# Peptides against a protein of PDB entry 6EJA: the designs that were tried, part 38

Target 1, 276 residues: chain A of PDB entry 6EJA
Amino acid sequence: VEYMPANPVRIAFVLVVHGRASRQLQRMFKAIYHKDHFYYIHVDKRSNYLHRQVLQVSRQYSNVRVTPWRMATIWGGASLLSTYLQSMRDLLEMTDWPWDFFINLSAADYPIRTNDQLVAFLSRYRDMNFLKSHGRDNARFIRKQGLDRLFLECDAHMWRLGDRRIPEGIAVDGGSDWFLLNRRFVEYVTFSTDDLVTKMKQFYSYTLLPAESFFHTVLENSPHCDTMVDNNLRITNWNRKLGCKCQYKHIVDWCGCSPNDFKPQDFHRFQQTARP

## One batch from the design tools (peptide; aimed at target 1 Q145 R149 C255 C257)

Design b2_p20_3_s3 (made by RFdiffusion4, then SolubleMPNN; from b2_p20_3, 10 letters changed)
Fold by OpenDDE base, seed 4:
Structure b2_p20_3_s3 (fold): chain B 276 residues (1-276), chain A 20 residues (1-20)
Amino acid sequence: as target 1 above (276 residues)
Amino acid sequence: EYEEVTHEPRDEDVDALEAA
């Protein structure tokens, strides 16, 4: 008997979508849609067809909204973090949407739990934040992520401008750009004017793949550091042979790996995922 | 050395790579 919490958490799902993947988006949406949750969808500024389709969907559901603003995002771009931060602000200003958790999703990352299980779990741990760390040597992570490098997003490209220093006294961490954040922490990130948040926002505005590290770093160095759970409750299909070929060098002055679509043969991995 | 990226690349970018 799945424990039904007395006060179930409600989730704000943020989807950042682009391109022509309307069918994929529709499938994902159907898979994650629930009447008790909220869905906030950002469509890339260049994806007008997709935007029209998403608008149609949003009109059919009262708990689905589309961002009135649209950014042109690139893979690895700093603008992705801006998109999340603005979305967080918007969601906090939506007084008619009493969400408890912020969750970003893509077609490449699936929740490891059913909706009921996820809600039950988050309801039990409503004061926690779920961020998956890289699980490796931190110095190596910094080097691989290029956190000690200065990047500039310009003309749909991430330009590497040179070296930089990580701010003193800051413990940098990161891993997955898919996270589950409670409302309290989102409020902190959005509205805090302390030195940490201010400096990190500035720092990560010139960072490659900032969403993979920003929230981790802010959380771990904040008064909310004790709320961190090293798990994002997701399954991501990693095939390094396919995803690690410096394939995005034309977009960013760096080499990276990306997740792959799940194949039937990959489903066995669902059973091996550690349950929180 | 490659970094592990969890963000899905744009389809347009992927298509461009496959066409090359």
Scores: peptide ipSAE 0.027, ipTM 0.531, DockQ to the pose 0.127
OpenDDE base, seeds 1, 2, 3, 5: peptide ipSAE 0.024, 0.018, 0.023, 0.021; ipTM 0.552, 0.479, 0.513, 0.556; seeds 1, 3, 5 fail the geometry check

Design b2_p20_3_s4 (made by RFdiffusion4, then SolubleMPNN; from b2_p20_3, 11 letters changed)
Fold by OpenDDE base, seed 3:
Structure b2_p20_3_s4 (fold): chain B 276 residues (1-276), chain A 20 residues (1-20)
Amino acid sequence: as target 1 above (276 residues)
Amino acid sequence: EYEESTHEPLDEDVEALDAA
């Protein structure tokens, strides 16, 4: 019998979906749905059919909502971070949804724990934030990520404008763009007017795939730095042989890898993976 | 095989991008 916490945490799941990922979304939704959690779904502005489908789902479940605003996002676009930040603000303003943790998910990742295990774990560590770091040399990370380059998202393209410097006094970190953030930290990111949050929001508005390092960097340089846990409690199908083909040159002035969607055949492996 | 990573491109691609 699994331990049931006296005050179980409630999770706000944020899903950013686009294209024809209806089947993948359905699988993910079924895997993570629970009546005690909340689901906030953003559908790309260009994905009207998917939007209609998601709206139908949201009407069937009281704890599922769709963003009234929709952004046109591209791979690597800075607008992805804007999507998360706006979603965070929306969720904080939803007084009828008392969530304790923010979790972003896509079809490219999967929770490694059951709902009960996840809730029990997060209830025990409700004051912590879970971000997975790259675990390599930061200088190399900065270079390869293009963090020392200035990008502008415009006309469905990420334009490389030139070089830039990392802000002085900031320890840059990053890794997985999948994270588990407690409400307190989300509140800080959303409402803080301190120099760190202000500068980082500006810096990352011109960053390639900013979600891979924004929250890491903000957290580690913030008063909440001691709450970081180097674990995101999930697995991602990073098959570099398939995902690293520099296939995005037509939309970004950079190269990068993309994760692969999990297939039903992969699901049996999820229960075999455990992270501390 | 499942691994945790980022969008970090291949080294050869970075070199090509820097040269452009």
Scores: peptide ipSAE 0.247, ipTM 0.772, DockQ to the pose 0.690
OpenDDE base, seeds 1, 2, 4, 5: peptide ipSAE 0.216, 0.024, 0.017, 0.025; ipTM 0.770, 0.621, 0.529, 0.606; seed 2 fails the geometry check

Design b2_p20_4 (made by RFdiffusion4)
Pose (drawn by RFdiffusion4):
Order: structure tokens, then C-alpha cells, then sequence
Structure b2_p20_4 (pose): chain A 276 residues (1-276), chain P 20 residues (1-20)
């Protein structure tokens, strides 16, 4: 990541944000901002204070826009995938924004390498997609994720409605819902009317935590399957002993886990050279 | 009906990236 690219990538950051931490969001935005990238910010419908603050930012910079539509993106909700898919369509239709990669971030994410290094890395691997799979037993993954269950999002709640079959003829996969996707794959997901994309959009409209498997499943079974890199370029601070308290039991008809917050004792983790 | 389970997204972490 030390070299200087002659044709650097321009990145579309999609920020999916909620809550009250506007100053922290502004600090992270400062760290990731470059005049040659683009920023498209979705603020949860329920977070009006944060939305007003985000509008000030978008009014200041030409390469920053806010989604005019806003969803209540509850934990594990089917609406998160709807949010990503609509944002991808919006971004592809913005012809004045010639972006090469799609990167999703939350208000709780931070960069651990400089923009120069990120651009250099992605410029070398511009035809790759970066998704992290669970890598362990797939039947256990399907069960633990509730992928063989039917869910419906209404009234800001995920309702478990019954069982369903895993469709035959495709491999189902999943893992992290944080990823980096290139423009060519995003176009395929958005505009393709082939059997795989059409049916997976339907399947995942009624799926818990859809973003943790929709893009994996579509990519692995699509003509772009040979572009997958099993690494999302993220460090996620999972600590099961603390983060799996079924704390979302009142929002979804399921038990879930979330990553812990980093502390000072974790700083050495951001210096690992094992994987990008 | 089968009871709900913890989700498995934490398995997507590389072991060397997990806290001690």
C-alpha cells in the first residue's frame, strides 16, 4: 500500500447512521474525507437531531449528499438491505459521481489506515469484491442466523412467522454485513433480471439480518463469483461473553449479538500485519 | 417451534483479530 497509483479509485462511502453522536460522526468524517471521493449519508428516520446536523455537512461540500428517503433501520431488520439496495441504485444513477467502490460505514466505525493506503490498495485490486464469510459449518450458520425462518418487518419490529425452505440449486453463504463492493458488481445486483438476483431479492425481503448473507449468496452464485476475496478489510471487536445477551429480544423475534466497543488496551490490534 | 439462537456473524472474525 506504499505505491502511488496513476489511476486512483474514487470511493462512494455510504454512511448508515443513527443516534446522537453527531460530533463523533463529524470526527470520523474528517478522517475519511477526500475531495475525490463521494459521501452518501442515510440517517435513521428516528434520528432527527442527527439528520439536522448531517444536513449542515452536506450543504458545505459538493461531494456529500443525504438520502432524501429515510428508513427506520432497526437491528436485524429487513429494511437495512432495502437501504443498501436503494442507495446503490441512487449512486449508479448519479452520473456526476464516477465512483469505483462502494463502502458502507456506521457512526461507530473508524479508519485504521490512511486514505492514501486505502486508495493504493483498492486501486491494485479494483476488480475484486471484499466480503468476509463465516468460514465454519454452513448448516449451523443457517440455523443460528434464522435463514430457514420467515420474517416480516412491520411496526419497527421483526416478526417471526414460520419456517421456509432453503432454495435448491444455489449455495447459501454469509458472514459480516460490512464489505467493499466494486461498481461492476453493484451494477449487476441493481439492474440484473436473471433468475438469481430476482429470486434472492424476494427471498431476502423476508429475512432477518439480510445484509449478512444476501451479497455473499448472490456473489458466489453469480458470474462474478471469481472476484470474491474472503476478507472485508475490517476488524470487528467481537466478544461473545459480553455481546450475546439477547439484548434485541424486544425488537426482533430472535436472539442476536453485537460487537463491543474498543478500549485503549486494544490499540495494538490496529497494527497487525497479518491481513489487510 | 425451535427456540431462537445467537447469530453467527462473530465467526467472520479472523482469530488473530479477536481480543485475548
Amino acid sequence: as target 1 above (276 residues)
Amino acid sequence: SDPPEENAAYEAAFPEQLPP

Design b2_p20_4_s1 (made by RFdiffusion4, then SolubleMPNN; from b2_p20_4, 16 letters changed)
Fold by OpenDDE base, seed 5:
Structure b2_p20_4_s1 (fold): chain B 276 residues (1-276), chain A 20 residues (1-20)
Amino acid sequence: as target 1 above (276 residues)
Amino acid sequence: EEPPLFDDVGDSVDESELPE
């Protein structure tokens, strides 16, 4: 049941984009744009053409900004987490943008709810954080994710340096790298100086696909652990048959899957996953 | 009220677990 909240939440959408798909980005942006939300866009350091296009868009909307800093992010790279963390800090320092939720997006994902539905839902659960877990054996997950391996991002490559131990007393979790985080938790991650946040930031600086596990692990081991909801509001086209191969061995000393672009034939999935 | 449905999971795999 949809309702109109008295104090609707405002969302900071963080878009991490790369390549030359300016038309695709424009389409996605138009689909998610609303005057009451905020859009903070990071363009890969190597994507100069796209950066110019995004800057042009940002000048047309007061609630759209582009990161003044740019990172070179590779698939599976630790720099992706750095991008999110720095974006979070920037957004918290923007006092003129009173956002309530942080949502990350790429050109390859799609929100399954309308703006009204999304706002209504998040307004009802404004004190919760939405992180989807893997739902498998945790030991197997650790092995598959390479969490017990040490990686170094250098020269646009994730180098596997050797084995490592997971810190004692930490319950590791993870799954989707698409999440919805409330401002309170983002503040904790950004400004806390406790051992958990400090150690996890260090640990995940040498982690493959850190965004799939960092926020899960920090949240579940934090004083905010009771705010976790094992779900998200996104649909991602995961085709394991086509996407799960060692196609990224040239940039990562590991194998993994990649989400596929949405096609018209995927429309039925949007309808099936959407709930009133 | 239950959270909405999702359709994504983690995507990394060990090479040894991939089909030939």
Scores: peptide ipSAE 0.023, ipTM 0.549, DockQ to the pose 0.062
OpenDDE base, seeds 1, 2, 3, 4: peptide ipSAE 0.018, 0.020, 0.013, 0.019; ipTM 0.536, 0.548, 0.517, 0.543; seeds 1, 2 fail the geometry check

Design b2_p20_4_s2 (made by RFdiffusion4, then SolubleMPNN; from b2_p20_4, 14 letters changed)
Fold by OpenDDE base, seed 5:
Structure b2_p20_4_s2 (fold): chain B 276 residues (1-276), chain A 20 residues (1-20)
Amino acid sequence: as target 1 above (276 residues)
Amino acid sequence: EEEPLFDDTYTSVDPEELPE
């Protein structure tokens, strides 16, 4: 028997999409759509065909909106974090959308729980934030992530400019760029004027793959640090042995791993195997 | 707090650790 919350949480799903994978996006959207949640979709500035199709979808559902602004993002680009931060601000300013949690998704990412399970779980832990940490040697993480390197996003390329130091007094952490953040923490990240948030926004504007570390680092060094749960309720089809190479050197002065694609059948399978 | 359901990894790899 699933927990039935008296006041179920409502989720703002933020989708960042690009390319021409309209059919894939449609399938994913149908799989995750629920009338009680909200969907805010950012389409890459260069993906005009996809944008037109997404706009058509948004006109059919009152709880689906498309960002009026569009960024040109690249793999590993700092602009991806800017996309999330701006979408958070937009969502907080939408007074007609009373969401409780922020969840980011891509066309290739799927929740491992059913809607009922997810809502029940988040309703029970509505004061918590879910960020998955790498859980290994932090110095190695910093080195592999290039956090001690200065990057500049320019002309659809991440340029490595040189070395930099981690700010003093900051405990850096990171891992998965898929997270579940409660509204209170999103408000803090969006509107706080304290030194931590200001400094980290500056620091991560020159960071490779910033979403894998920014929210972890801000949360753990903030007054909200006690709300962190080392779990993002996600599954990623990682095959590091096969997926890790320098396939993005043409756009980034660094290397990375790529997850394997999920098939539509995997979504249903994962939901059935979800644990309480 | 719930235990992690799955192991996860980060994306970046030091270029010195991979052949180019």
Scores: peptide ipSAE 0.043, ipTM 0.599, DockQ to the pose 0.069
OpenDDE base, seeds 1, 2, 3, 4: peptide ipSAE 0.042, 0.079, 0.100, 0.063; ipTM 0.598, 0.629, 0.655, 0.603; seeds 2, 3, 4 fail the geometry check

Design b2_p20_4_s3 (made by RFdiffusion4, then SolubleMPNN; from b2_p20_4, 12 letters changed)
Fold by OpenDDE base, seed 2:
Structure b2_p20_4_s3 (fold): chain B 276 residues (1-276), chain A 20 residues (1-20)
Amino acid sequence: as target 1 above (276 residues)
Amino acid sequence: ERPPEFDDVYDSVDPEELPE
């Protein structure tokens, strides 16, 4: 029997979707939907068919909304961070949605717990932020991420413009671009005018795969650093057999690998990783 | 309760470290 908290946390799920995978999205939505949570969906500007499908869903549920703005994003693009930041601002301005946690989701990365388990866990640790670090050599991470390189997102391409330096006094960290952030930290990221947040927003606007490092770096260098938990409570469907073959070189002046979407047959894996 | 252990990997690599 799962413990039922007296004041259960409510979650704002942010989904960033693209393409024509409406069936997959519908399946995922059904799997994660709960009446006590909130769902904010961004559809890529180019994905009009999917946008229409998502709008239909949003009209059926009062706790589902679609972003009125839409960005054209690419793999590794800096615009992904902009998408998250704007969605955070929107969610904070929605006074009728009293959410406690921000969670981004895709078909490639799922929480490893049931809703009840997740809510119970987050209710117990409502003051914490959950970001998974790479857990390796940080210098190597910086190199592999291209954090010491300047990128520009333009014309559906991430252009490498040259080299840059990490800002002085900043301890860079990162890893997974899937995270669980409490409302307080989201408020800080969204509304703080301190040098850290301002500088990092500027820095990461020219960064490849910014979501893998921005929130980690901001959190660890902020007054909220003691709330860091090195775990995002997720399972990612990595197909390591594919390796890194620079599959995105045609759109990014860098190389990367992508996880695979979860399939119904992967359900058993979720059960194996589910813990109280 | 505490956060579970899991393996996660970042998905970028320096192209200079990989063969063309």
Scores: peptide ipSAE 0.028, ipTM 0.573, DockQ to the pose 0.059
OpenDDE base, seeds 1, 3, 4, 5: peptide ipSAE 0.008, 0.027, 0.025, 0.023; ipTM 0.458, 0.564, 0.558, 0.534; seeds 1, 4, 5 fail the geometry check

Design b2_p20_4_s4 (made by RFdiffusion4, then SolubleMPNN; from b2_p20_4, 12 letters changed)
Fold by OpenDDE base, seed 4:
Structure b2_p20_4_s4 (fold): chain B 276 residues (1-276), chain A 20 residues (1-20)
Amino acid sequence: as target 1 above (276 residues)
Amino acid sequence: ERPPEYDDTYDSVDPEELPE
């Protein structure tokens, strides 16, 4: 029996979608939709057909909105962080959406818990932030992520311009680009003018795959560092045999791995991975 | 009661570590 919280948290789900993944999006949406949560969808600027479809969906549900702005995002692009940051700002400005948690999702990454379980869990830990770290050697992480390299997103490409130094006094961390952030921390990231947030926003504007490290790093170096939980409560359909190639060299001056999209047959894994 | 342990990976790899 799941605990029923007296004041259940409400979640703002942010979906960043692109291409012709309408079916995948529909499946994802169906799987995660609940009337008590909020859904904010960003459609890639180049995905006009998908945008039209998403707009249609948003008109059917009062708790579904589409970003009025659209960015052209690429794999590993710094603009992805910008997308999240702007979405966070938008969501904070939506006074009619009293959300408690920010959760980003893709078709390849699902919450591993049922809605009731997730809500119960987050309601219990409403003051915590859930970011999954890489769990390995940090120096190696920095090297592999190219955090000590300067990148510039331009013309749908991430150009490696040269080496750079990590700001002094900053402990860099990262891992999964899928996270669960409480409203308080989102407010901090969005509106703080302290040196940490300011410097990190600048630093990560020239960073490859910034979402995998920005929030981790900011959180761990912030006054909110004690709210860190090294878990994102996600299930990712990783197929290492297929995913780890330099398949993105045409997009970025770096290499990376990609998870596979979930198929209907993969949903059984939710039951297997869900833990009390 | 604590969050369960999950395994996740990051996406980036140094080009020097992978064949072109």
Scores: peptide ipSAE 0.027, ipTM 0.589, DockQ to the pose 0.066
OpenDDE base, seeds 1, 2, 3, 5: peptide ipSAE 0.031, 0.048, 0.030, 0.025; ipTM 0.598, 0.633, 0.602, 0.588; seeds 1, 2, 3 fail the geometry check

Design b2_p20_5 (made by RFdiffusion4)
Pose (drawn by RFdiffusion4):
Structure b2_p20_5 (pose): chain A 276 residues (1-276), chain P 20 residues (1-20)
Amino acid sequence: as target 1 above (276 residues)
Amino acid sequence: AAEEADYEFEGWLGRGPLPP
């Protein structure tokens, strides 16, 4: 990541944000901002204060826009995938924004390498997609994720409605819902009417935590399957002893886990050279 | 090994149906 690229990638950051931490969001935005990238910010419908603050930012910079539509993106909700898919369509239709990669971030994310290094890395691997699979037993993953269960999002709640079959003829996979996707793959997901994309969009409209498997499943079974890199370029601070308290039991008909917040004792983790 | 564990997805291992 030390070299200087002659044709650097331009990145579309899609920020899916909620809550009250506007100053922290502004600090993270400062760290990732470059005039040659693009920023498309979705603010949860329920977070009006944060939305007003985000509007001030978008009014200041030409390469920053806010989604005019806003969803109540509850934990594990089917609406998160709807949010990504609509943002991808919007971004592809914005012809004045010639972006090469799609990167999703939350208000709780932070860069651990400089923009120069990120651009250099992605410029070398511009035809790759970066998704992290669970890598362990797939039947256990399907069960733990509830992928064989039917869910419906209404009234800001995920209702478990019954069982369903895993469709035949495709491999189902999943893992992290944080990723980096290139423009070619995003176009395929958005505009393709082939049997895989159409049926997976239907299947995942009624799926818990859809973003943790929809893009994996579509990519692995699509003509772009040979572009997958099993690495999302993220460090996620999972600590199961603390983060798996079924804390979302009142929002979804399921038990879930979330990553812990980093502390000072974790700083050395951001310096690992093992994987990008 | 400890460094590699930081790159594993573990968000699914503690999940499941609601207890009765």

Design b2_p20_5_s1 (made by RFdiffusion4, then SolubleMPNN; from b2_p20_5, 8 letters changed)
Fold by OpenDDE base, seed 2:
Structure b2_p20_5_s1 (fold): chain B 276 residues (1-276), chain A 20 residues (1-20)
Amino acid sequence: as target 1 above (276 residues)
Amino acid sequence: SEDDALYEYEGHEGRGPLPP
C-alpha cells in the first residue's frame, strides 16, 4: 500500500525539447502527465514545427504552458543553463501555479518511480534537493569537463578561448544534469544577490555543459548545503561506448559524451526498478 | 540506496580536449 501524504507536493516539470520528435514527446507527456502537476515546455527556436505541436497541447491542458521566449541551444552550450534559469524565474512568477519541486526531463532519463511513489517520496522529503554527483575523482571531473577552461557560445558553436581558474573558496561539484530541486532552493538561485550566486552565474555563462555542475556547486557552497541528497531518482541509459565518441567536435571545441536515449524496448526496465 | 546502484554517471570520463 502506497503512503498517501496529507499535503502532497506538486511538481513543475520543465521539458526542453528540439527537433521533430513530436510523437516521442507526446508519448513521454502522456506517461508523466497528471492533473495536479505543472508542465512548462521550452521548444528550441529552430524547431518551429515542434513548437506548433506543443502549442496545441498547451491549449488542451490548463496546467501546460509553453515558454513565450525561445532559445537556440546546442549540445554543451551555456545557453542551456540560461534556459533553465529563465524557466525557473517564470515559474516563480506564476502565482497561479503553486509548485513545490522543479524537475527537468529528457528522453535520456526517466524517473524510476510512479507518480504516486514520486509524490509520496518528495512529500516526505520536501525540504531536500536531489542532485546526483559524479562520485569519483573531483580533480579529474574538473579536468575532463573542462571547468578550468573558458568557453564562449557563439554562432552555434562552443569556442574554447583559453584557460581559467576556479574561483577561490568554491568547492566545485557536478554530475547528472537531471535534478529535482525544491522551490526554496529555486527561489535562492533565482533571486539571491549574494556573492556565490552572482559569481557562479557569471562563471558558468562561459562553461561547457553548465547544467551538469552549476546547481551542484551552488547548492553545496550555499546556506542550503545541508539539503543535498546525492540522488536524482532517475534511471539513465549510460553507454560510454556509444555515447562517448567525440561526436560533438563539430559544435564544441571539446570531446563530448552523452547518455543514450531510451528506446521503447527499454521501458521494461522502468517497471523493474520502480518498486514500492 | 538501491536507486544509486542503478545510476552510474560516466559522462565526464569520455570527455576531454580534442585530439591534435
Scores: peptide ipSAE 0.278, ipTM 0.752, DockQ to the pose 0.614
OpenDDE base, seeds 1, 3, 4, 5: peptide ipSAE 0.268, 0.270, 0.255, 0.268; ipTM 0.775, 0.748, 0.730, 0.742; seeds 3, 4 fail the geometry check

Design b2_p20_5_s2 (made by RFdiffusion4, then SolubleMPNN; from b2_p20_5, 8 letters changed)
Fold by OpenDDE base, seed 1:
Structure b2_p20_5_s2 (fold): chain B 276 residues (1-276), chain A 20 residues (1-20)
Amino acid sequence: as target 1 above (276 residues)
Amino acid sequence: DEDLALYEYEGHDGRGPLPP
């Protein structure tokens, strides 16, 4: 039995979804839904069927909303960061949703704790931000991610335009694009006008897979740097044989890797996993 | 054939420039 906090945190779950996988989304939603949390769902501009399905769900639950704006997103596209940033702004402007943490989810990266465990944990560490770093050679990470390359998202493609330099005085980091961010840091990212946030927003608007590095980099170079925890409390099904075949070469001018989606029958294993 | 091994983030290792 987990400790029940006196002031439990409330979570804003942000889902960025596309395609026609309505059944999978429904299963995931059922697994993570709780009346005390909030769910903000962005549906790709091209996924009209899914959008209609999600709208129906949002009408049934007062704590579920769909973004009134929709972006056409691509794998690895800079627009994904724009989607998160706009969602963060929207959530901060929703005064009727008193959320404490921002959490993004997909079927490929699932939380390892039950809702009660997650809430208890985050309530204890409500002043911390949870981002998982790559944990290896940072120079290698920069090269493999293409952070020293300039990309432009245009016509549903990430074009590699050339080389670029990492901004001076910035310690670049990154890893998983699934994170748990407290409201205070989200406010900083959204409303700060300091040079760090301004320059990083510009830099990452021309970055491949920006969500895997933007928040890490901003946090570690910010006045909030001492709030970082190198753990996103996630389990990811990595299969390089299946997920690293340059399968996105038609979308991005870079070879990519992606994790495999979990199946519903695998959820019980996540609930049994207790990692610090 | 699906690898059910659960890992932390290792996604960048297989990334890089497109082959010739």
Scores: peptide ipSAE 0.214, ipTM 0.737, DockQ to the pose 0.492
OpenDDE base, seeds 2, 3, 4, 5: peptide ipSAE 0.125, 0.095, 0.096, 0.152; ipTM 0.692, 0.692, 0.685, 0.713; seeds 2, 4 fail the geometry check

Design b2_p20_5_s3 (made by RFdiffusion4, then SolubleMPNN; from b2_p20_5, 8 letters changed)
Fold by OpenDDE base, seed 4:
Formats: structure tokens, sequence, C-alpha cells
Structure b2_p20_5_s3 (fold): chain B 276 residues (1-276), chain A 20 residues (1-20)
């Protein structure tokens, strides 16, 4: 029997989708949909067919909305962070959606817990933020991520312009770009005018794969640093054979790896790994 | 444990500058 909290948290799920991922999106939506949560979906500006499909879904469910703005995003692009930040602002301005947690999802990353388990867990730890770090040599991480390099997103390409320094006094961290953030921290990121948030927003506007590091770095250097939990409660389908071939070199001036979408045959892992 | 989750982050191992 799962613990049923008296004041269960409500989750804003943010999905950033593109291309022809309608099947994957449908699977993800089916897996995570609940009447008590909220779903905010951004469709790439270039994915008009998918946008039409998502709009149809949003009309069927009162707790599903589509971003009225659409960005053209690329793998590893700084615009992904912009997408998240704008979606966070939008969600904070939606007074009719009293969400407690922000969770981003894609078909490549599924929650490890059932809805009941997830809600119970987050309700217990509603003051915490869940960000999974790389868990290895941080200097190596910086080098491998190219955080000491300046990138510019332009013309659907991430251009490496040169070297840069990490801002003084900032401890950089990162890892998974899938996170669970409480509303309070999202408010801080969205509305704070302190030097940290301001500098980091600027810094990560020129960063490759910014979502893998921005929130980690901001959180750990902020007054909210004690709220970090090194766990994102997810299973990511990593397959180096398929997802790590420097396949994005035509888009980004950097070699990178990405997780793969889960297939139906992969779902057995969720059942096996889900435990109290 | 409620805190237990499986996470494998190996994505950055293959990252780096473009080969010449």
Amino acid sequence: as target 1 above (276 residues)
Amino acid sequence: SEDDALYEYEGFDGRGPLPP
C-alpha cells in the first residue's frame, strides 16, 4: 500500500517535442497523464504537423496546454534552455494551474515511479530539488561538455567561437538535463535579479547543452543550495552504440552523445527497477 | 528505498572537440 499524502503535490509536466515523434509523444502522454497534474507542451516551430496533433490533444484535456510561442530548437542548442525558462515563466503566470513541481520529460526518459509513488515521494520532499549530477571528475565534465568554450546558436547550428572562462566564484556542476524542480526554486530562477541568476542566464545563453548544467549550477551556488538531491527519479535509455557516434557534428561544433527513445520492449525495465 | 533510482549518465564520455 502506497502512502497517500494529505496534501498531494501537483506536477507541471513540460514536454519539448519536435519532428515526427507523435508515437513517442503519445506513449509518453499515456504513461504520465493524470487529471491532477498539468501538461505544457512546446512543439518545435518547424514541426507543424506535430503541432496540429498536439493541439488536438490539448483541446480534449483541460489540463493540457500548448505554448503559444514556438522556438526552432536544435540538439544541444542554447534555445532549449530558453524554452524551459520561458515555459517556467508561463507556468508561474498561470494562476489557474497550482502546480508544485516542474518536471521535464521526453520519450528518452521515463519516470521510474508510478504516479502514486511519484506524488507520494515528492509530497514528502516538496522542499527539495532533484537534479542528477554526472558523478565524476568535474574538471573532466567541464572539458567534455565544452563549458569552457563559447558557443553561438545561429542558423540551426551551434558555432564554437572560442574559449571562455568560467565566471569567478561559480562552482559549475551538471549531469542529466531531466530534473524535478519545486515551484519555489522555479520562482527564484524566473524572477530573481541577483548576480548569480543574471550571470548564469547570460553564460548559458552561449553554452552547449545548457539544460544539463544550468539548473545544477544555479541551484548549487544559490541560497537554495541545501535543497539539492542528487537524483532525478528517472531511467534514461542510454545506448552508446546508437547514441554516441558524434552524430551531431553537422549541427554542433562538438562531438556529443544522446540517449535513445524507449521502445515498448524496454518497458520491462521500469517494472523491474521500480521499488520502494 | 523511496530514494532509490537507477540512473546511468555516460553521455558525456563520448563528447569532446571534433576530430581533425
Scores: peptide ipSAE 0.157, ipTM 0.667, DockQ to the pose 0.518
OpenDDE base, seeds 1, 2, 3, 5: peptide ipSAE 0.182, 0.198, 0.219, 0.127; ipTM 0.690, 0.698, 0.703, 0.684; seeds 1, 2, 3 fail the geometry check

Design b2_p20_5_s4 (made by RFdiffusion4, then SolubleMPNN; from b2_p20_5, 9 letters changed)
Fold by OpenDDE base, seed 1:
Structure b2_p20_5_s4 (fold): chain B 276 residues (1-276), chain A 20 residues (1-20)
Amino acid sequence: as target 1 above (276 residues)
Amino acid sequence: SEADSLYEYEGADGRGPLPP
């Protein structure tokens, strides 16, 4: 029997979805849905069919809402960070949703823990933020991610404009773009007017794959730096052979890698991570 | 950490400038 916390945390799950992946979305939704949590879903502006489907779900559940605004997002686009930041602001303004953690998910990853385990764990470490770092050479990471390059999102394309320098005094970090952030840090990112947050928002508005580095970098250079945990408590279906073929060169001026969506045959991986 | 993750980040591997 798992420990039941006296004051269990409540989670705001943020889903950024696109295309016609209704089955994958439904599967993930069933896997993560709980009446005590909150679900805020952004549907790509171009995905009208999916938007209609998600709206139907939101009408059936009081703890499911759809963003009234919709962005046209592309893989690796800076607009993804804008989507998260706006979602964070929206969630902070929802006074009727007392969430404690912000968690983003996609069909490409799943939580390692059951809901009860996740809630118990986060309730114990409610003052911490969970961001998984790359764990290797930072200089290599910066180079491979193109953080020293200037990108512009325009006309559904990420244009590489030239070189740039990392701001002085900033320790850059990154890794997984799937994270668990506590409300306090989300408030800081959303409302702080300090030099760090202001400069990083500007810097990452011209960054490729900004969500893989923005929150890591802001957290580690902020007054909240002592709250970082190098773990995102999830499994991601990485397959280099399938996911690293420079398949997005038509969208971004960079070769990239992406994880694959989980399929039913991948269920054995979840069992391996489900430790009592 | 109490949470043992089997997660290994490999996303940066294979990324880089477009080949000529």
Scores: peptide ipSAE 0.189, ipTM 0.722, DockQ to the pose 0.495
OpenDDE base, seeds 2, 3, 4, 5: peptide ipSAE 0.126, 0.152, 0.104, 0.129; ipTM 0.701, 0.721, 0.693, 0.710; seed 4 fails the geometry check

